# Ledger of designs, part 336: peptides against a protein of PDB entry 5HOI

Target 1, 351 residues: chain A of PDB entry 5HOI
Amino acid sequence: FRYMPFSPAGTPFGFTDRRYLTMNEVGYVSTVKNSEQYSITVSFFDVGRFREYHFEDLFGYDLCFLNEKGTLFGQSKTGQIQYRPHDSIHSNWTKIIPLQAGERITSVAATPVRVIVGTSLGYFRSFNQFGVPFAVEKTSPIVALTAQNYRVFSVHYSQFHGLSYSLSELGTSSKRYYKRECPLPMSLPNINSDMKKDANLDYYNFNPMGIKSLFFSSYGDPCIFGSDNTLLLLSKWRSPEESKWLPILDSNMEIWKMSGGKETTDIHVWPLALAYDTLNCILVKGKHIWPEFPLPLPSEMEIRMPVFVKSKLLEENKAILNKKNEIGADTEAEEGEEDKEIQIPVSMAAE

## One batch from the design tools (peptide; made by RFdiffusion4, then SolubleMPNN)

Design b1_p30_3_s4 (from b1_p30_3, 15 letters changed)
Fold by OpenDDE base, seed 1:
Structure b1_p30_3_s4 (fold): chain B 351 residues (1-351), chain A 30 residues (1-30)
Amino acid sequence: as target 1 above (351 residues)
Amino acid sequence: DEEKKELEEKLKKEEEKRKKAKEQLEKILE
């Protein structure tokens, strides 16, 4: 097995001079080969909020993470990382991550407050948004990272134990684990069945874990989208014994239903983000399972959350809004954010 | 009143996105 650099929803070059380094709900980062150099473009879906920018990449960045405040780049072999704020107020910074012989950066993540680097040897390195280091931890080999605010979702791979995941919070003083190297019930790509198409072999060589993307939902739940095109959501992660991976969307089945039961073997979902009850995705039509150039506009796919959750979420949001409106008077009530975990009802997975 | 108006404007933007996404899906499925 070879550890490959992973970025959320990143695409291979294939037979082209260009690929997407990453994409999500904020935008997409593309790179174009120009002889020995690369031209990187950071593009946004909200063109009114953010200005597209480009720069010459002399290092050949193969890792990327995009957020609302900036873009993190990484070079898997050299250990170079660069953070580029979208605004001109904050300066770009560059660092070299020290790598051991044969160690590679496998994934990077960035939030407005944290930068995370994961490696093929399982070094987990944390920084603030200015690149000041907090800690280095040794874990199982990291294959994928995503982060939201202070929370980090990490996917690990061991030759002996397969896929595992961790969910952690990077406070100012310490790392807290909600989940630590727990089994991840995600299917790996089936080399024998799926590799009959050359395009699938190219994708497997680029991403041998088949993780198309991972992200946090708008509610802060870890999500992962594997090679089986099923969206998994981690529910009840605050309760270690109650935590479950829920298959909230079979995207192949949903495309089939949306087509009216037509053959849709050439239509593929490319995941971007989960906002409430809607998967933001790119619908890809063609031979490749990944988006080509130009990038199609994002589509929205309803996840079949039971009507009961939607009503309860609407009631909880109304109750939170009503409580915020009632507490608008005197008391410095300690914002113990009772982050009431959205209890997804168990009955969903069976219909 | 302003917060309610911002929420209604966000909901309206989300409904417009959903409508556009549905129209795109219909075009891809043709």
Scores: peptide ipSAE 0.020, ipTM 0.524, DockQ to the pose 0.163; fails the geometry check
Fold by OpenDDE base, seed 4:
Structure b1_p30_3_s4 (fold): chain B 351 residues (1-351), chain A 30 residues (1-30)
Amino acid sequence: as target 1 above (351 residues)
Amino acid sequence: DEEKKELEEKLKKEEEKRKKAKEQLEKILE
């Protein structure tokens, strides 16, 4: 086994000169190899909100995380990271992460307020958006990271214990754990069955964990999409004893249903994000399970949330609407320039 | 009234996305 650099929904080069470093609901980051140099392009799905930009990469960035404020790049071997704001008002910054002999950066994540670096030795490094360090923690080896606001979802791998996950909040003074290295009930890629196709071998060599993506839902719930093409959502993570993984979508079964029961072995779901009750994804047709160039337009796939989760979300939405209607009557709220951080109502995350 | 309109516009945008996604899937399944 080798620890490989992981980025959410990143694709291999395969037999091409180009790949996606990452993609999500915001956009997609591509890299094109030109001799010893790379050309990186940061593209957005909302072309009205952000301008596409490109730059020359002399370092060979193999890690990426895209958010609404900027793009984090990383080089797994050298430990170099770069944060590039989408807005030209804010300066780019570069930092070298100190690595031990044989250590690799395995994943990076960035929010508007935090930068996170995870390594093959289990070093978890946290920074603010300006690259000021908060802490270094030693965990089990990190294989994947995602983050939303102050929350971090980390996936760990041990040869003895398999996959585990942590869910943590990175405050200003301390890290809080909601979950700490708990078992992750995700199936690893089956080398013997899946390697019958050369295209699957290339993907396995790129991503031996088979994690196509991980993200937070629009409600702030950790989501993971494995090689089995099942979307798992962590429900009730605020209640440590009640927390459980829910298989909210079997994408192969949904494609099969949507086809009217035709053979759909050449159609693949590539996950981007979970927004409300829909998986935002790329539908891929062909031999490769990952999107090629040009990127198809995103599709939405309805999730089968358990009735209990859907009812709770509807009640919480009603409660938020009712509270807004009660507050809207009396307070002439002064138009203070409160930075509209999209406060995902903490109440809407599945307890 | 405005919040209801904003919610109706969000729902309409979500329905339009679902419709486009369905049309894309139908085109891929052809």
Scores: peptide ipSAE 0.019, ipTM 0.532, DockQ to the pose 0.214
Fold by OpenDDE base, seed 5:
Structure b1_p30_3_s4 (fold): chain B 351 residues (1-351), chain A 30 residues (1-30)
Amino acid sequence: as target 1 above (351 residues)
Amino acid sequence: DEEKKELEEKLKKEEEKRKKAKEQLEKILE
C-alpha cells in the first residue's frame, strides 16, 4: 500500500497534462502541467458570487481543499501549504509543515475558521484560518480529511485494522471527539475484479482507497462516496451507541432506473456535495469514471428520503435560517445547538 | 412572511436545478 495525496473529488492526470485537484458545490480547482511548473485555476459554479482566478504553481501542489472563503493548497512531499482567500482583502499565507523522513501530507481541509493537515504517519495538525497552530495530535495514519465549520471528518488507514473514521470538533481550547477511530464500513476497490479495465487501474494508482469524495451534508452529517458508488451518511453521530452509516444512494442503481433499465456501464456519478435531499454530482459519460475537460455542468440526484423526513428537514432548515437571521453573523456558534441529523428510517433501506 | 418567501424561492430554485439535472441526464442517456 502507498499513501497517496487525497483531495475531495480530485481526478488523476491519466494520459493528460491536466487534472482537477478538487471539486465540490462551491467550484472546482484545476491544474495544468507546463514543463516543470503548474498553472492552477480556481473556478466557481456561481460566477456571480466569486471571480475565477489563476496563478503559477512552482511547488507542484497535489493537495487542495475549496471552501466559500478560500482555497487551501498542499504539497504532499515538501510539506508546504498555502491558503488563498477568494477575497483580495485578505492576504495569502504559506507555511511549511515539518515532515519526518518518509512522512507525507495525505490530506488537507479548510473551513472559514480552521485549517487541518493530516499525514501518512497520523499527525493531525490544526490551525486557525491565519495559519496559527493550535495542536498536533498523533492518530492512526490519515488518508482523507474534510471539515465544516469547527467539525472534522477524518478517514484513517491501518494495515492491521483497515479503514476507520473519526469525527471531531476543534473548539478554541480543545478537541472534542464524537467518534474516534471507529470502523468505517466502506468497501475497498477490488483489484482482481475491477482492475480489468486500464482506466480503473489508473484511478486505483491515484486513489488506492477508492474514496471519490467525502463531505459534510448541508445538515452537518459526514458523508462518504466510495468505489462502489454508494453514498454513505453517518446518522446519529452525537449518540455514540446509536450512530450508524446509512446507504442513502446507490448511484449505479439510480442511473439504471433513470435510464429505464438500459445498459449504463459507461455512465458514472462523480460526487460533489449533499444538499438537503439531493446529491450534487457530475454525470460522466465515457471510459473514465472521473470528469475530463471541460467540466460538465453539475447534476442533482434525489436521495431516497421519506416524504415525512423531507418535511421535517424543511421545518428544521427554516428554524436554522430563522436563528441565523436573529444571531448576527459574528456570534460564535454556541456548542449546545443540536444540529438536527438526517434520520432515515430503516424500513426504506429495504425498498 | 419574507423568510417564508426566501425559503419558497430556495425550494423553487432547487426544483429547477433537479429538473435541469434530469434533462441533462436524459441527454447523456440518448
Scores: peptide ipSAE 0.019, ipTM 0.550, DockQ to the pose 0.205
Fold by OpenDDE base, seed 3:
Structure b1_p30_3_s4 (fold): chain B 351 residues (1-351), chain A 30 residues (1-30)
Amino acid sequence: as target 1 above (351 residues)
Amino acid sequence: DEEKKELEEKLKKEEEKRKKAKEQLEKILE
């Protein structure tokens, strides 16, 4: 086993000169090898909202995180990070993360308000959007990061304990844990069965954890998509005793159902994001389980939310909005009620 | 009233996306 640089939905080079550094609902970041340098392109799915841009990369960035405000780049070996706002009015910044001998940056994440760096030794470094440091914490070795607003979902790996996860909130004064290094019930890639295909070995060498992506849902729930092609969602994470992983989508089974029960061994789901009750993804047809060039248009797979749950969630959200409008006349509404977790019903995991 | 209308418009956009995505997957599976 070796710690490899991870970026959400990042692809290997394979036998090509190009790969995706990262992709999500906002867009995709590609890199092309040009002799001793790289050319990076930041592309967007909403071409009306953001202008595509490119730059020459002399450092060989192997880590990336894209959000609605900018792109974070990292170099796993040198410890260099760069943040590039999409708006040209805001300045780019570069920083060197101090690394120990043999330490690697394993993952980076960025929100409009936070930058996070995780390492193979378990150093968790937090910054604001301008690269001003908040804290350094020692955790178990970090293998993957994602973030939304102030929340961070981290995946950890130990040779003795396997996979664990943390869910934390990075306030201005302190880090709060909702979950701290709890067991992650995700299967690791099975080297003996799955490595019979050369393409699977190439992907395993790029990503030994088999984590295709991790993200927050549109409702703020941590999501992870592993090598088993099952989308896991963390439900009830605000209630430590009630918190559970829900297998909300078996993508192999869903492809099989949608094909009318045909063999679909050459069709692969590449996850981007979870918006409401739809998995935004790239459908890949071919030998490689990852998208090649050019990038296909994103597809959406329905997670089987019972229609009754959508109507109830809409009614509950309307009732919360109406209560806010009624209470907005008198007393200071306590900040605590806005954070109601959307409970995914158990019936979704059974269909 | 405006927030209700915005939520109904978001729901309608999401249903249209879901329909297009299903049609795209059906074409890839053919």
Scores: peptide ipSAE 0.018, ipTM 0.560, DockQ to the pose 0.247

Design b1_p30_4_s1 (from b1_p30_4, 18 letters changed)
Fold by OpenDDE base, seed 5:
Structure b1_p30_4_s1 (fold): chain B 351 residues (1-351), chain A 30 residues (1-30)
Amino acid sequence: as target 1 above (351 residues)
Amino acid sequence: SKKEEEEKLKELEELQKKFRERRERRRLER
């Protein structure tokens, strides 16, 4: 096994000079090899909100994370990272992460408030959005990272224990764990069965874990999409004893249904994000399981949430109440509204 | 071929349309 650089929904070069470094709901980052250098382009799905930009990459960035405020780049071997805000108001910054002999940066993540670097030796490094370091922690080897606000979802690999995951919150003073190196029930790529197609070998060499993407849902739940094309969601993660992985979408089964029960072995789902009850994805047709150039328009696949999460409705109701209080509406909120039964959407009560 | 690329694009557009129509139907049933 070799630790490879992971980025959410990143694609291999294959036989081409171009690839996607990362893609999500915000946009996509592409790189083109031009002789001894690379040209990087950061593109957005909402062209009215952000202007596409490009730059010359002399370092050969092989790690990327895109958010609504900027793009984090990393070079797995040299330890170089660069953060580029999408706006021209904030400056770009570059930093070298110290690496030991044979150590690699395996994943990077960035939010508007945090930058995270994970390594093949299990060094977890945290920074603010300006590259000021908070802490260095030693964990099991990190193979993937994603982050939302102050929360980090990390995937770890051990030769003895397989895949594990952590869910943590990076406060100002300390790291809190909700989950720490718990078993991850994700299927690994089967080398012997799947490698009969050359296209699967190229993808396996690029991503041996088969993690197509890793993200937080719009509700702040950790999500993972593996080589089995099943979307897993971590439910009830605030309650350590009640926390479970839910297979919320079999994308192969959904494609089969929409194709009228035809064997569609050449149609693939490439995950971007989970927004409410819909998986944002790229539908890919062809020889490769990943999107090529040009990038197709995103598609939405509706999921069935098998579990009503009462805690989310309570958080949404609190957020609605707090917004009503901030808007200064002189409606005397009588103290008696605390006991109003949370209206369960009728569609969730009937299944 | 250019024809295979056009057929590929058309099949993806038809599949995207079916997903939109399913979403709209379920939204009206709620």
Scores: peptide ipSAE 0.237, ipTM 0.801, DockQ to the pose 0.478
Fold by OpenDDE base, seed 3:
Structure b1_p30_4_s1 (fold): chain B 351 residues (1-351), chain A 30 residues (1-30)
Amino acid sequence: as target 1 above (351 residues)
Amino acid sequence: SKKEEEEKLKELEELQKKFRERRERRRLER
């Protein structure tokens, strides 16, 4: 096994001079090899919100994380990281992460308020959005990171224990764990069955864990999409004993159903994000399981959310409202009960 | 060939259309 740089929905070069460093619901970051240099382009799906920009990369960034405020770049071997805001108001900053002999940055994540760096030795480094360090923690080897606001979802790998995950919150003064190095029930890529095709070997060499992407849902639940093309969602993570991984979408089964039961071995799902009850994804047709150039338009696949997840979101929202009303009950009662009917999207028809 | 790429693109568009139609149907059955 070799630790490889991971970025959410990143693609290999394959036989080309170009690849996607990362992609999500905000946009996609591409890099093109130009002799000894790289040209990086940051593109957005909402062309009205942000202007596409490009720059020359002399460092060979192999790690990337895109958010609504900026792009974080990293170089796995040198330890260099760069944050580039999408606006021209905030300045770019660069930092070198100190690496030990043989240590690699394996993943980076950025939110509007936090920057996170994970390494092959399990160093977890946290920064603010300006690159000011908060802490360094030693964990099991980190293979993937994602973050939303103050929350971090980390995937760890041990040769002895396999895959584990952590879910943490990076407050101003301390790190809180909701989950700490708990077993991750995700299947690793099967080298013996799937490696009969050269394209699968190329992808395995790029991403030995087979994690196509990881992200937080629009509800703030950790999601992971593995080599089995199943979307896993971590439900009830606030309650340690009730927390469970839910297989909310088998994408191969959904493609099979939509194809009228035809074997479509050349159609692949490439995950971007989970928004409410829909997986935002790229549908890929071809020899490679990853998107090529140009990037196809995103598609939406409906998930079957387990009934229990919606009921608890309603209960948690009612409990938050009731706690607000208990705290507010000492101030004057008069402003009207506008029944904000939370339009529950009705489409949980059981077939 | 360009024709095979056009056929591949058309099959993707048909699959995308079926996903949209299923989504719309499930929205109307609600």
Scores: peptide ipSAE 0.225, ipTM 0.790, DockQ to the pose 0.417; fails the geometry check
Fold by OpenDDE base, seed 2:
Structure b1_p30_4_s1 (fold): chain B 351 residues (1-351), chain A 30 residues (1-30)
Amino acid sequence: as target 1 above (351 residues)
Amino acid sequence: SKKEEEEKLKELEELQKKFRERRERRRLER
């Protein structure tokens, strides 16, 4: 096994001079090889909200994370990171992450308030949006990161224990764990069955974990989309004993249904985000399982949302609010906007 | 070929249309 740089929904170069560094609901970041340098373009799906921009990359950025406020870039071997706000009010900043011999940055994430760097040796580095460091923690080797607001979803890999995950909140004074290096029930790519197609070998060499993307839902639930093309959602993560992974979408089965039960071996789902009850994704047709150029328009796949028991949601939210009021009487937690965290109780209706 | 790319694009647009039509039906049934 080799640690490779991971970015959410990033694509390989393949036989081309261009690839997507990352893509999500906000937009997509592309890079083109220009002899000794790269040209990076940051594009947005809402062209009325944000202006597309480009710049010359002399470092060869192989890591990227896009959010609504800016783009984080990273170079896995040199440890260089760059944050570029989308507005002209905030300045770009660059920093070098100190790496040991053979250490690589494996993933980066950025929110409007946090920057996170994970490495192949399990160094977890946190910063604010201005690149001011908070802490350095030693964890199991990090293979993927995503973040929303103050929350971080990290995936770890051990040769002995396989995949694990953590869910943490990066406050101003401390890191809180909701989950710490718990087993992740995701299937790894099957080398023996899938390697009969050269295109699958190229993708495996780019992404050995088969994690196509990693994101938070619009409700703040961790989501992962693996090589089996199943969307997993972490439900009830605030209750450690009740927390479970839910297969909320089999994308291969959904394509099969929409194709009228025809074998469609050349149609693939490329995940972007989960907004409410809808997977935002790119539908891909061809030899490669990833989108090529130009990028097709995003598609929406409706998931079977877990049955919202509104009554239990209101009781769980009241119980959380009461626990926050019992604990928060002694800490001036700034009134950050009441993101009404709708805890989604997942009862899978068995058909 | 350009013709194969146009045919692939058309099949993707037809699949995207089926997903939109399914979503609209489910919104009307609720």
Scores: peptide ipSAE 0.231, ipTM 0.798, DockQ to the pose 0.471; fails the geometry check
Fold by OpenDDE base, seed 1:
Structure b1_p30_4_s1 (fold): chain B 351 residues (1-351), chain A 30 residues (1-30)
Amino acid sequence: as target 1 above (351 residues)
Amino acid sequence: SKKEEEEKLKELEELQKKFRERRERRRLER
């Protein structure tokens, strides 16, 4: 086993000089090898909102995280990170993360307010959006990170315990855990069955955990998409005893249904994001399970989520709150905005 | 070959179309 740099929906070079460093609902970051240098391009799906830009990379960035405000780059071996805002108003910044002998940056994440760096020795480093450090924590070895606002979803690996996950919130002075190194019920890639095709071996060497992507849903629920092509969503994470992983989409079964029950062994789903009740993804046709160049347009796969009950119950709760506010009950109960975890009816979770 | 790339692209577009049509149908049934 070797710790490899992970970026959400990143692709290997394979036998080519180009790959995607990362992709999500915002866009995609590509790198092209030009002799001893790399040319990086940051492209967007909404071309009206953001302008594509490129730059020369002399460091060989192998880690990337894209958000609506900027792009974080990292070099796994040297510990160099760079943040590039998409706007020209804010300056780029560069920092070197101190690494021990044999330590590597394994994943990076960035939000408009936080930058996170995870390492193969389990160092979790947090920064603000300007690269000012907050804290260094030692955890189990980090293999993947994603973040939304102040929340961080981290995946950890132990040779003895397999995969675990943490869900944390990064305040200004403190870190809160909702989940701390809990077992992650995701299957690892099976080397013996799946490696019969050279393309699967190449992908395994690039990403030995088989985590194609991880993200937060539009509702702020942690999502992970593994090598089994199943989308897992962490439900009820605010309630420690009620929290569970839901298999909300089998993408292979969905492709099979849409293909009229034909075995389509050459069509693959590449996950980008979960927006409401739809998986935003790239449909890939070919030998490789990852998108090549040019990138196809994103597709939407509808999921049978009880989370549609979250939006309806949020609308119903907003409608109930608005009706309660129209009925002039002067009760100044500072009911703190406890994000009241919407009770999803059990009946809709099983279909 | 260029022909194989065009055929792959066409099949992906047909699959994308079927996903859109299914979504639109489910939206009308709700």
Scores: peptide ipSAE 0.236, ipTM 0.801, DockQ to the pose 0.472

